# Ledger of designs, part 78: peptides against a protein of PDB entry 5D63

Target 1, 292 residues: chain A of PDB entry 5D63
Amino acid sequence: SLRRGIYHIENAGVPSAIDLKDGSSSDGTPIVGWQFTPDTINWHQLWLAEPIPNVADTFTLCNLFSGTYMDLYNGSSEAGTAVNGWQGTAFTTNPHQLWTIKKSSDGTSYKIQNYGSKTFVDLVNGDSSDGAKIAGWTGTWDEGNPHQKWYFNRMSVSSAEAQAAIARNPHIHGTYRGYILDGEYLVLPNATFTQIWKDSGLPGSKWREQIYDCDDFAIAMKAAVGKWGADSWKANGFAIFCGVMLGVNKAGDAAHAYNFTLTKDHADIVFFEPQNGGYLNDIGYDSYMAFY

## One batch from the design tools (peptide; made by RFdiffusion4, then SolubleMPNN)

Design b2_p15_4_s4 (from b2_p15_4, 10 letters changed)
Fold by OpenDDE base, seed 2:
Structure b2_p15_4_s4 (fold): chain B 292 residues (1-292), chain A 15 residues (1-15)
Amino acid sequence: as target 1 above (292 residues)
Amino acid sequence: SPELEALRAERRARV
């Protein structure tokens, strides 16, 4: 079954993603097909899928940017019914905002069925143009119509997945203790991570013995990412991935504080040096503590 | 912890 997480949802037939038009929080804002740029933050095209307890394979879909939810207009079963953004809650009972999401017959894509109407989210006519209509449409689970098939590209990791990625890293000290601060984390492209670093002022910050040294840099980066998250997204229930580590060198005579993020495939961590903005597979220290 | 004390004593300078 689909896991809780943040997804970029792409049509299986054409290079179009499910987009909340202009990222608007207004009720009735059209959800449309729109082009996307791989390996970037597609701001209006990220959706937090929250599984509904005791309702198999059924979710709400919250737009990360607007904080509004995917909504089938009036819950109508009529083909061509608009799908819009609308205010809601993660665990709503409103069937207009409940979506059963299961694998299609091809085993790779998903279909998105409205819980109430039993119609499917459809990129009307497979139109690849920006602003193309997305609507509820009649269908079945076993049909091969690409207008109703969607790839769910996971853009986040759970705390457990992050923990597993850390555990696989060879630069973890035997005494390592990790502390999980949140449950689900949007993983940023390095370019975005770097931009946050630049905007934080850290590139111009002066290292000073004890008073503003490695831990201050690392924590400042964490704080900058947190602020960026808060300022950028209206949805709740997730964080932006940015870890802090404390490590000791191999000789045991030097220690450092630094950051880390996840690789593109979310399987591994990469170290980030907030004092110079560098990404490293080996920062020269073995971590004995992290929080993220 | 010993590691924390090491951090206090031997913190990395900006490169």
Scores: peptide ipSAE 0.095, ipTM 0.727, DockQ to the pose 0.133
Fold by OpenDDE base, seed 4:
Structure b2_p15_4_s4 (fold): chain B 292 residues (1-292), chain A 15 residues (1-15)
Amino acid sequence: as target 1 above (292 residues)
Amino acid sequence: SPELEALRAERRARV
């Protein structure tokens, strides 16, 4: 079953993603097919899937940027009914905003069925153009029509997944204690992570003995990422992944504070040195504490 | 803690 998380939702037939037009928070904003750039933040194309308790395979889909929800206009079962962004809540009972999401017959893609109307989210005519209509359309779960099949590219990790990635890293001290601050984390591309670092002013910050040293840099980076998240996204219920670690070197005579993020496949962590903006697989320290 | 002291030692070493 689909896990709670943030997804980039891509059509199975053409290189188009489900896009909230202009990222607008206005009720009735069209949801459309739009091109995307891999390994980047596709700002208007990220959706938080929130599972509905006690309703199998059923979710709300909140646009991360606008904070509005995928909504089948008037809940109509008519083929061609508009799918729009609309104000809502994560655990709404409004069937216009409830979507049953299950694997398609191909076992890789998903179909998105409106809970009330039982119609499916359809990229009309498989149109690959920017702004192509996405609508509710009649269908069945077993049909192979790629207009109604969607790949859910997971852009976030749960706290448990992050914990597992950390645990797999060879540079973790035997005394390691991790502290989880949130439940779900949007994982940024390194380019975005670096840009936040640049915009934070840290590249111009001067190391000063104790008063502004490694821990200050590391915490400042985390604060910058937090602020970026708050300023960039209107949806709630997730955080931006940026960890802080404390580590000790192999000799045990030096320690350091640094950041870390996740690799593209979300399986591993990569260390980030906030004093120089470098990414390292080995920062030269074994972590005894992290919070993220 | 030893780790905290090590942190301080490293900080001084990086000056």
Scores: peptide ipSAE 0.086, ipTM 0.724, DockQ to the pose 0.107
Fold by OpenDDE base, seed 1:
Structure b2_p15_4_s4 (fold): chain B 292 residues (1-292), chain A 15 residues (1-15)
Amino acid sequence: as target 1 above (292 residues)
Amino acid sequence: SPELEALRAERRARV
């Protein structure tokens, strides 16, 4: 079954993603096909899938940017019915906003069926142009029509996945204790992570003994990421991944505070030095504490 | 803790 998480949803037939037009929070905003750039934040094209308790394979889809939900207009079963953004809640009972998401017949892509109407989210005519219509359309689970098949590219990790990634890292001290602050984390591309760092003012910050040293840099970076998250996204129920670690050197006579994020495949962590903006596989310290 | 003491004793400066 599809896991709770944030997804970039890409058509199986053409290089087009499910896009909330202009990222608008207005009720009735069209959801359309739109081009995307790999390895970047596609701002209007990220969707938080929230599983509905006790309803198998059924989710709400919240647009991360707008905070509105994928909505089949009037819940109509008519082919060509508009799919729009609309205000809602994660655990709504409104069948206009409930989507059953299961694997397609190809075993890789998914189909998105409206819970009430039983029609499917369809990139009409497989149109690859920006602004192409996405609508509810008649279909079946087993047909191979790529207009109704979607790849769910996972853009987030659960706290458990993050914990597992940390556990795989060789630079963890025997006394390590980790503290999980949230349940689901959007993982940023390094370019975005770096831009947040630049915009924070940290590149120009002066190291000063104890009063503004490594822990201040590391915490300031986390605070900057937190603020960026709050200012950038209207959806709730997730955080932006940015960890803080405390580490000790091999000799045990020096320590450091630093950040970390996840690799592109989400399988490993990479250390981030907030004092210089560098990414390192080995920062020279073994972590005895982290919070993220 | 030894780790906390190490943190107080020496921290990596900005390079």
Scores: peptide ipSAE 0.092, ipTM 0.727, DockQ to the pose 0.124
Fold by OpenDDE base, seed 3:
Structure b2_p15_4_s4 (fold): chain B 292 residues (1-292), chain A 15 residues (1-15)
Amino acid sequence: as target 1 above (292 residues)
Amino acid sequence: SPELEALRAERRARV
């Protein structure tokens, strides 16, 4: 079963992703196939899947950038019916915006069925060109047609997954206490994380005893990431992953405050030193506290 | 706590 989360949704047949054209929030904006770049933020191609309570395998799909929802035009069951962005809510009862998402016959990809019409999201003719039509189309769950099969690449983690990643790290003190601030987190590529750091002004900030030292740097980084998130995305119900840790060194005579993010596979954490922008597997401290 | 005492006593400088 598909979990709540942010997904990059890629066609199983061609290197094309489900894209909200120009990231526009206007009702009726076409959803189209578009090329993507791996390990980058594909701004118009991220979708928050919100599971509908008590309706098995059924979701709304909110475009992260526009804050609008995937919508089958007029809920029509006709093959070729447009799929567009449209205003909505996460827990709508509008069947035009309800999508049953289950594994395809290949066991790795998913099919996306409109709850009302029972038609499937289809990359028409498997067209790999930018702007290719995505439409509702007749189909069945067991068909092997790659036009209707989609990989759901998870771009976020739940708080529980983040907690598990932290727990696997060897640089966590026995007295560690973690405090979870949000439920779902978009995980940024390091390049984006670094760019936020650069844009924050922290690279030019001077360390000063007590008045602007490690905790100030670490909190400033988290604040910068939070602001970046708020300024970049119109969807709600998620945060941007950026943790703060407090740690003590092995000798027990020094302590530090620093940041951390998740690795590409979301299985581990990597430490980030906001005083120099470095990523480290070992920052030289064992964490006794984190919030994220 | 010992950890908080350490934090107050010595914090890592920018390198």
Scores: peptide ipSAE 0.094, ipTM 0.728, DockQ to the pose 0.124

Design b2_p15_5_s1 (from b2_p15_5, 6 letters changed)
Fold by OpenDDE base, seed 2:
Structure b2_p15_5_s1 (fold): chain B 292 residues (1-292), chain A 15 residues (1-15)
Amino acid sequence: as target 1 above (292 residues)
Amino acid sequence: SLADQLRQQRQDLLA
């Protein structure tokens, strides 16, 4: 089953993603096909999938940017029915906003079926142009029509996945204790992470003994990422991944505070030094504590 | 733990 998470949803036939037009929060905003740039934040094209309890393979899809939900207009089963953004809640009972998402017959892509109408999210005519219509359309689960097949690229990690990534890192001290602050984390590209760092003012901050040292830098970075998240996204129920670690050096005579994020494949962590903006696989310390 | 020792010695987070 599809896990709760943030997804970039890409058509299986053409390089187009499900896009909430202009990221608008207005009810009835068209959801359209739109080009995307790999390895970047595609602002209007991220969707939080929330599984509905006791309804197999069924989700709401919240646009991360607008905070509105994917909505089949009037729940109509007519082919060509508009799919729009609309206000809603994660656990709504409104069948217009409930989507059954399961693997297609090819075993790699998904189909998105409206729970009520039983029609499928369709990139009409497979149109790859920006603004192409996405609509409900008749179909079946076993059909191979690429207009109705979608790749769900997971852009987030659960706290458990983050924990696992940390656990397998070789620079974790035997006394390590991790503290999970949230449940689901959007993982940023390094470029975005770095930009947040730059915008925070940390590059111009002066290290001062005790009064503004490593812990201040690390916490300031965490705070900056948190603020960026709050200012950037209207959806709730997720955080932006940015960890803080406390580590001890091999000699055991020095401790350091630093940040970390996840690698592109979400399988590993990479350390980030907020004092200079560097990414390191080995920061020279073994973490005995983290919170993220 | 080593971490505890560092805290006790006020050697935490010096870098």
Scores: peptide ipSAE 0.059, ipTM 0.675, DockQ to the pose 0.120
Fold by OpenDDE base, seed 4:
Structure b2_p15_5_s1 (fold): chain B 292 residues (1-292), chain A 15 residues (1-15)
Amino acid sequence: as target 1 above (292 residues)
Amino acid sequence: SLADQLRQQRQDLLA
């Protein structure tokens, strides 16, 4: 079953993603097919899937950017009914905003069925153009129509997944203690992570003995990422992944504070040195403490 | 002390 998380939702037939037009928070904003760039944020195309308790395979889909929800207009079962962004809540009882999401017959893609109307989210005519209509359309779970099949590319990790990634890393000290601050984390591309670092002013910050040293750099980076998250996204219920670590060298005579994020496949961590903006697989320290 | 260890990080970073 689909897990709670942030997804980039891509059509199975053409290179289009489910896009909230202009990222607008206005009620009735069209949800459309739009091109996307791999390994980028794709701002208007990220959706937080929140599972509804006690309703199997059913979710709300909150646009990360606008904070509005995928909504079948008037809950109509008529083919061609508009799918729009609309104000809502994560655990709404409004069937216009409840979506049953299960694997399609191909076992890889998903179909998105409106809970009330039982129609499916459809990229009309498989149109790959920007702004192509996405609508509710009649269908069945077992049909192979790619207009109604969607790949859910997970863009976030749970705290448990992050914990597992850390545990697999060889540069963790035997005394390691991790402290989890949130439940779900949007994982940023390195380019975005680096841009936040640049915008924070840290590249121009001067190392000063104790008064502004490694721990200050590392905490400043985390604060910058937090602020970026708050300023960039209107949806709630997730955080932006950016960890802080304290580590000790192999000799045990030096310590360091640094950051870390997750690799593209979310399976591993990569260390980030906030003093120079470098990404490293081995930062020369074994972590004995982290919070993220 | 931890403080003494932490002050060495720049040297370690540059090494």
Scores: peptide ipSAE 0.030, ipTM 0.693, DockQ to the pose 0.091; fails the geometry check
Fold by OpenDDE base, seed 1:
Structure b2_p15_5_s1 (fold): chain B 292 residues (1-292), chain A 15 residues (1-15)
Amino acid sequence: as target 1 above (292 residues)
Amino acid sequence: SLADQLRQQRQDLLA
């Protein structure tokens, strides 16, 4: 079954993603097909899938940017019915906003069926142009029509996945204790992570003994990421991944505070030095504490 | 270890 998480949803037939037009929070905003750039934040094209308790394979889809939900207009089963953004809640009972998401017949892509109407999210005519219509359309689970098949590219990790990634890293001290602050984390591309770092003012910050040293840099970076998240996204129920670690050097006579994020494949962590903006596989310290 | 001490006492990070 599809896991709770943030997804970039890409058509199986053409290089088009499910896009909330202009990222608008207005009720009735069209959801359309739109081109995307790999390995970047596609701002209007990220969707938080929230599983509905006790309803198998059924989710709400919240647009991360707008905070509104994928909505089948009037819940109509008519082919060509508009799919729009609309205000809602994660655990709504409104069938217009409930979507059953299961694997397609090809075993890789998913189909998105409206819970009430039983129609499927369809990139009409497989149109690859920006602004192409996405609508509810008749279909079946087993047909191979790529207009109704979607790849769910996971853009987030659960706290458990993050924990597992940390556990696999060789630069963890035997006394390590981690503290999980949230449940689901959007993982940023390094370019975005670096841009937040640049915008924070940290590149120009002066190291000063005790008063503004490694812990201040590391915490400032986390705060900057937190603020960026709050300012950038209207959806709730997730955080932006940015960890803080405390580590001890091999000699055991010095400690350091630093940041870390996840690699592109989400399988490993990479260390980030907020004092210089560097990404390192080995920062020279073994972590004995982290919070993220 | 230093790590253990830092958890239980003032950490006083310098780097």
Scores: peptide ipSAE 0.059, ipTM 0.680, DockQ to the pose 0.120; fails the geometry check
Fold by OpenDDE base, seed 5:
Parts: C-alpha cells; sequence; structure tokens
Structure b2_p15_5_s1 (fold): chain B 292 residues (1-292), chain A 15 residues (1-15)
C-alpha cells in the first residue's frame, strides 16, 4: 500500500508530472501535465498523500505548494471531468477529494481512482505538452492504459526512515542519542539545500570564538531551512529535512556542531558543514547527538 | 564518556 508521504507523480507513458498550474491556491485551478526536471524541487508538482483512516488505500492529495487538494470537479463520473486544485482538509469526507490509489496491473505504477465517481485520473490523450489536461476518465484497475498509470516517486522520509539512515552511518558515536522533531520530511536536493545556505547569509558569516562558532552556524542553517520551508510551502503536516549534529573526534579532544541531510536515495545521511557549505561523507567527527 | 560529558556539560565547541 502507498505510504503517507510527499510524492512526485509522473505519468507512466510520457515524461509528464501532475502539476498544479502556476501553483495557484485558487479553487478550480487546473491540474495539468507538465514537464519536470529530475533532482530538482519541481515546485508545483509535489503532493502530500494523506491516508484516510479505515478507508483502504484511500488518500487526499494536497499540493505542497498551494496547500489545496486534488479535486474532481463536482465529483462527476463523466469522462473528461476536470481535476483541479480546491480548498480542503487532509481528512475530508468530500468524495470529490478522496482518491483510492493502488498498484496498476504492471506492478510498478499506480492508478488514482476517485473514491466517489470511480473514474481515474487521466492524462488526456497522453499529451506530453506543458499544460495538458488531466481529467477524470472511465477505466478499470486492470486496464493497461498508460494515460491512467502514474509513478509515485517518494520525495520525503518518515522520521523512522531518517532514524534508520542515521543508524546505518559509520560516523555515529556509541553514546549517540537522536531527537526527532517531526514526522515526515521533504528531502531537498543538494542544490536547493545549498541555495538555502547561500540565501541565509552564512557564507558571509564570520567564525568567532564562542560568540559565533560551529553551533551557531549549524543552528542558523537549520533555522534557515525551517524558515525556507514555512515561506515556500502552504501545505502542513511535514517538515524540511535538515539535521543538527554534535560530534566528537576520534581522538576525543575536540567536538563540533554540523548539519546533515539525506542522500538522494534516502538510505544514508550526508554531512553538511555550514561554515563552508561542503558536503562530506566523513566530517571527522562521530555524532553523539542529533536533532532533526 | 567524553560524549556524555559534552552532552551534559558546557561543551565549549571550538570548531
Amino acid sequence: as target 1 above (292 residues)
Amino acid sequence: SLADQLRQQRQDLLA
């Protein structure tokens, strides 16, 4: 079953993703097919899937950028019914915004069925053009029509997954203790992470003994990421992944504070030095404490 | 351990 998380949803037939046009929060904003760039944020194309309790395989899909929800217009079962962004809530009972999401017959892609109408999210005519219509369309779960098959690329991790990634890292001290601050984390590409770092002013910040040293840099980075998240996304129920670690060197005579994020595959962590913006697999310290 | 001390006491992180 599909897990709660943030997904980039890509058509199985053509290189097009489900896009909320202009990221607009206005009711009735068209959801369309749009090109995407791998390893980028794809701002208008991220969807938080929230599972509905006690309703098997059924979710709301909240656009991360707009904070609005995927909505089948009037819940109509007519082929060609518009799929739009519309105001809603994560646990709505409105069948226009409830989507049953299960594996397609190919076992890799998903189909997205409106709970009420039983029609499927369809990239009309498989049009790969930017702005191509996405609509509700008749179909069946076992049909192989690629217009109605979607890859769900998970762009987030749960706190448990993050914890597991940390646990696998060899640069963790035996006394390590982690503190989880949130439940689900959007994992940023390094380019975005770096841009946040740049925009924070940290590259121009001066290291000063005690008054503005490693801990200040690391905390400032986390604060910058947090603010970036709050300023960038209207959806709730997730955080932006950026951790802070305290570590001790192998000699046991020095300690350091630094950041970390997750690798692209979400399986490992990579250390980030906020004093210079560097990414390292080995920062020279073993972490005895983290919060993220 | 040193790590424990660093967690519980003033760490005086220099790096």
Scores: peptide ipSAE 0.064, ipTM 0.686, DockQ to the pose 0.148

Design b2_p15_5_s2 (from b2_p15_5, 6 letters changed)
Fold by OpenDDE base, seed 1:
Structure b2_p15_5_s2 (fold): chain B 292 residues (1-292), chain A 15 residues (1-15)
Amino acid sequence: as target 1 above (292 residues)
Amino acid sequence: SLADELRKLREELLS
């Protein structure tokens, strides 16, 4: 079954993603096919899938940017019915906004079926142009029509997944304690993470003994990422991944505070030095504490 | 001991 998380949803037939037009929060905003750039934040094309308790394989899909939900207009079963953004809630009972998402017949892509109408999210005519219509359309689970098949590229990790990634890292001290602050984390590409760092003013910040040293840099970076998240996205129920670690060196005579994020495949962590913006597989310290 | 050193380091970060 599809896990709760943030997804970039790409058509199986053409290089087009499910896009909320202009990222608008207005009710009735068209959801359309749109091109995307790999390894970047595709701002209007990220969707938080929230599983509905006790309803198998059924989710709401919240646009991360707008905070509105994928909505089948009037819940109509008519082929060609518009799919739009519309105000809603994560655990709504409105069948216009409930989507059953399961594997397609090819075993890799998914189909997205409206819970009420039983029609499927369809990239009409497989049109790869920006602004192409996405609509509810008649279909079946077993047919191979790529217009109705979608790859769900996971852009987030659960707290458990993050915890597992940390546990696999060799630079963790035996006394390590981790503190999980949120449940689901959008994982940023390094370019975005670095841009937040640059925009925070940290590159120009002066190290000063005790009054503004490693812990201040590390916490400032986390605060900057937090603010970036709050300012960038209208959806709730997730955080932006940026960890803080405290570590001790091998000699046991020095301690450091630093940041960390996840690798592109989400399987490992990479350390980030907020004093210089560097990414390192080995920062020279073993972590005895983290919060993220 | 290592435990004592870690305690000190956790109470006052260096660098």
Scores: peptide ipSAE 0.044, ipTM 0.664, DockQ to the pose 0.155
Fold by OpenDDE base, seed 4:
Structure b2_p15_5_s2 (fold): chain B 292 residues (1-292), chain A 15 residues (1-15)
Amino acid sequence: as target 1 above (292 residues)
Amino acid sequence: SLADELRKLREELLS
């Protein structure tokens, strides 16, 4: 079963992702196949899958950038029907915007079936070119046609997953208390995380005793990431992952405040020093408190 | 005690 989360949705046959053209919020904006760059934020190609209560394996798909939803035009069952971005809500009853998403016959990829029409999201002719048509098309769950098979690469973590990643890190103090602020977190590539750090002004900030020391740096980074999220994405219902930790050194005679994010595979945390922009597996402190 | 020292550190971050 597909979990709630943010996904990069890639065709199983060709290196093309489901893209909302130009990230436009206009009703009727084409959803198309488009190339992507691994390990980067593919701005127009991220989709928040929101499960519909009491409707098995059925979701809305909200484009993270535009805040609009994947929509089968007029809900038509005709092969070749356009799939577009359209205004909507996460828990809509509009079958044009409800998608049943289940594993394909290969057990790795998914198929995306419109709830109403029972047609499938199809990269027409498997065209790998930018702007290639994505349409509703007849099909069955068991068919192996790669035009209708999609890899759902999860770009987010739940709060529980983040909590688990923290818990297995060796640099957590026995007195640790964690405070979860949100439910689902987009995990940024380090390059993006670093760019936010640079744009925040923190690289030019000077450490000053008490008045602007480690906690100020760490909180400023958290705030910068929050603002970046708000300014970058129109969808709601998720946060950008950036944690704040308080830690104590092994000797127990020094404390520090710092940030952390998740590794690429989402399985571990990596510490981030907002005073110098460094990523570390060991920052020299064991965390006794975090909020994220 | 260590617990007391940690409490103090939690109250004042100096690094």
Scores: peptide ipSAE 0.052, ipTM 0.678, DockQ to the pose 0.154
Fold by OpenDDE base, seed 2:
Structure b2_p15_5_s2 (fold): chain B 292 residues (1-292), chain A 15 residues (1-15)
Amino acid sequence: as target 1 above (292 residues)
Amino acid sequence: SLADELRKLREELLS
C-alpha cells in the first residue's frame, strides 16, 4: 500500500505532473497537468498523502505549497468533472477529498479513484501541455489507459527511513544516539540545500573559538533550513530534512559538529560541512549523536 | 576510558 509521504505525481503516458495551478490556495483552483524538471523542487506539484485510518488505501492529498487539498468538484461522477484545490483537513470525511490510491494493472503506476464517485483522476486526452485539464473520469482498476495511471515518486522519508539510512552509514560511532524530531521529511536536492546555506549568511560567517564554532554553524544551518521550510510551504505535518551530528575523530581526540542530508535515493546519508558548504561521504568523524 | 574522553569532547566542541 502507498505510504504516508510527499509525492511528485507524474502521468504514466506523458511527461506531465499533477500541478496546482499557480500554487494558489483559493478554493476551486484548477489542478492541471504541467511540465516538471527532474531533480528540482517542483513547487506546485508536491502532494502530501495522508492515509485515512480504517479506510483501506484511501488518502487525502494536500498540496504542499498551498496547503489545500485535491477535491473532486461537487463529488460528481460525471466524466470531465473538474479536480481542484480546496480547503480541507488531512482526516476529512468529505468524500470529495478522499482518494483511493492503488496500483494499476501494470504494477508500477497507481490509479487515483475518488472515494465517493468511484471515478478516476484523468489527464484529459493525455494532453501534455501546461494547464491541461485533470478531471474525474469513468474507469476501472484494470484498464490500461495511461490517462488514468500515475507514478508516485516519493520525495520524502519517514523518520524510520532516515533512521535506517543513518544506521547503514559506516561513520557512526558505537555510542551513537539519535534523536528524531519529526515524522516525515521532505528531502531537498543538494542544489536547494546549498542555496539555503548561501542565503543563511553562513558562507560569510567567521569561525571563532567557542563563541561561534562548529556547533554554531551546524545549528545555524538547521535553523536556516527550518525557516526556509516554514516560509516556503503552507502544508503542515512534515519537516525539511536537515540533520545535525556530533562526531569524534578516529583518534578520539577531536570532536566536530556538522550537518547531514539524504542521498537522492534516500538510502544513505551524506555529510554537509556548514563551514564551507561541502558535501562529503566521509567527513572524518564518527557520529555519536544526531538530531534531525 | 573512551567514554570519559567522549564526555570531555562532548562538553567542548572546538573544531
Scores: peptide ipSAE 0.047, ipTM 0.676, DockQ to the pose 0.158
Fold by OpenDDE base, seed 3:
Structure b2_p15_5_s2 (fold): chain B 292 residues (1-292), chain A 15 residues (1-15)
Amino acid sequence: as target 1 above (292 residues)
Amino acid sequence: SLADELRKLREELLS
């Protein structure tokens, strides 16, 4: 079953993603097909899937940017019914905003069925052009029509997944204690992570003994990422991944504070040195404490 | 001991 998380939702037939037009929060804003750039933040194309308790395979889909929800207009079962962004809540009972999401017959893509109408989210005519219509359309779960098949590319990790990634890393001290701050984390591309670092002013900050040293740099980076998240997205219920670690070197005569994020495949962590903006697989320290 | 040394390091980060 589909896990709670943030997804980039791409059509199985053409290189088009489900896009909230202009990222607008207005009720009735069209949801359309739009091109995307892999390994970047596709701002209007990220959706938080929230599973509905006690309703199998059923979710709300909140646009991360606008904070509005995928909505089948009037809940109509007519083929061609508009799918729009509309105000809502994560655990709504409004069937216009409830979507049953299950694997398609090909076993890799998903179909998105409106809970009430039983119609499916359809990229009309498989149109790959920017702004192409997405609508509710008649269909069946076993139908192979790529217009109604979608890849759900996970853009976030749960706290448990992050914990597992840390546990696999060889640079963790035997005394390690981790502290989880949130439940779900959007994982940023390194380019975006670096840009936040640059915009924070840290590249121009001077190391000073005790008064502004490694812990200050690491916490400043964490704060910068947090602020970036708050300023960038209207949806709630997730955080931006940026960890802080304290570590000790192999000789046991030096300690350091630094950051870390997740690799592209979310399977591993990579260390980030906020004093110079470097990414390292080995920062020269074994972590005995982290919070993220 | 290592435990004592780690405690000292945890109380004062030097880098």
Scores: peptide ipSAE 0.049, ipTM 0.678, DockQ to the pose 0.152

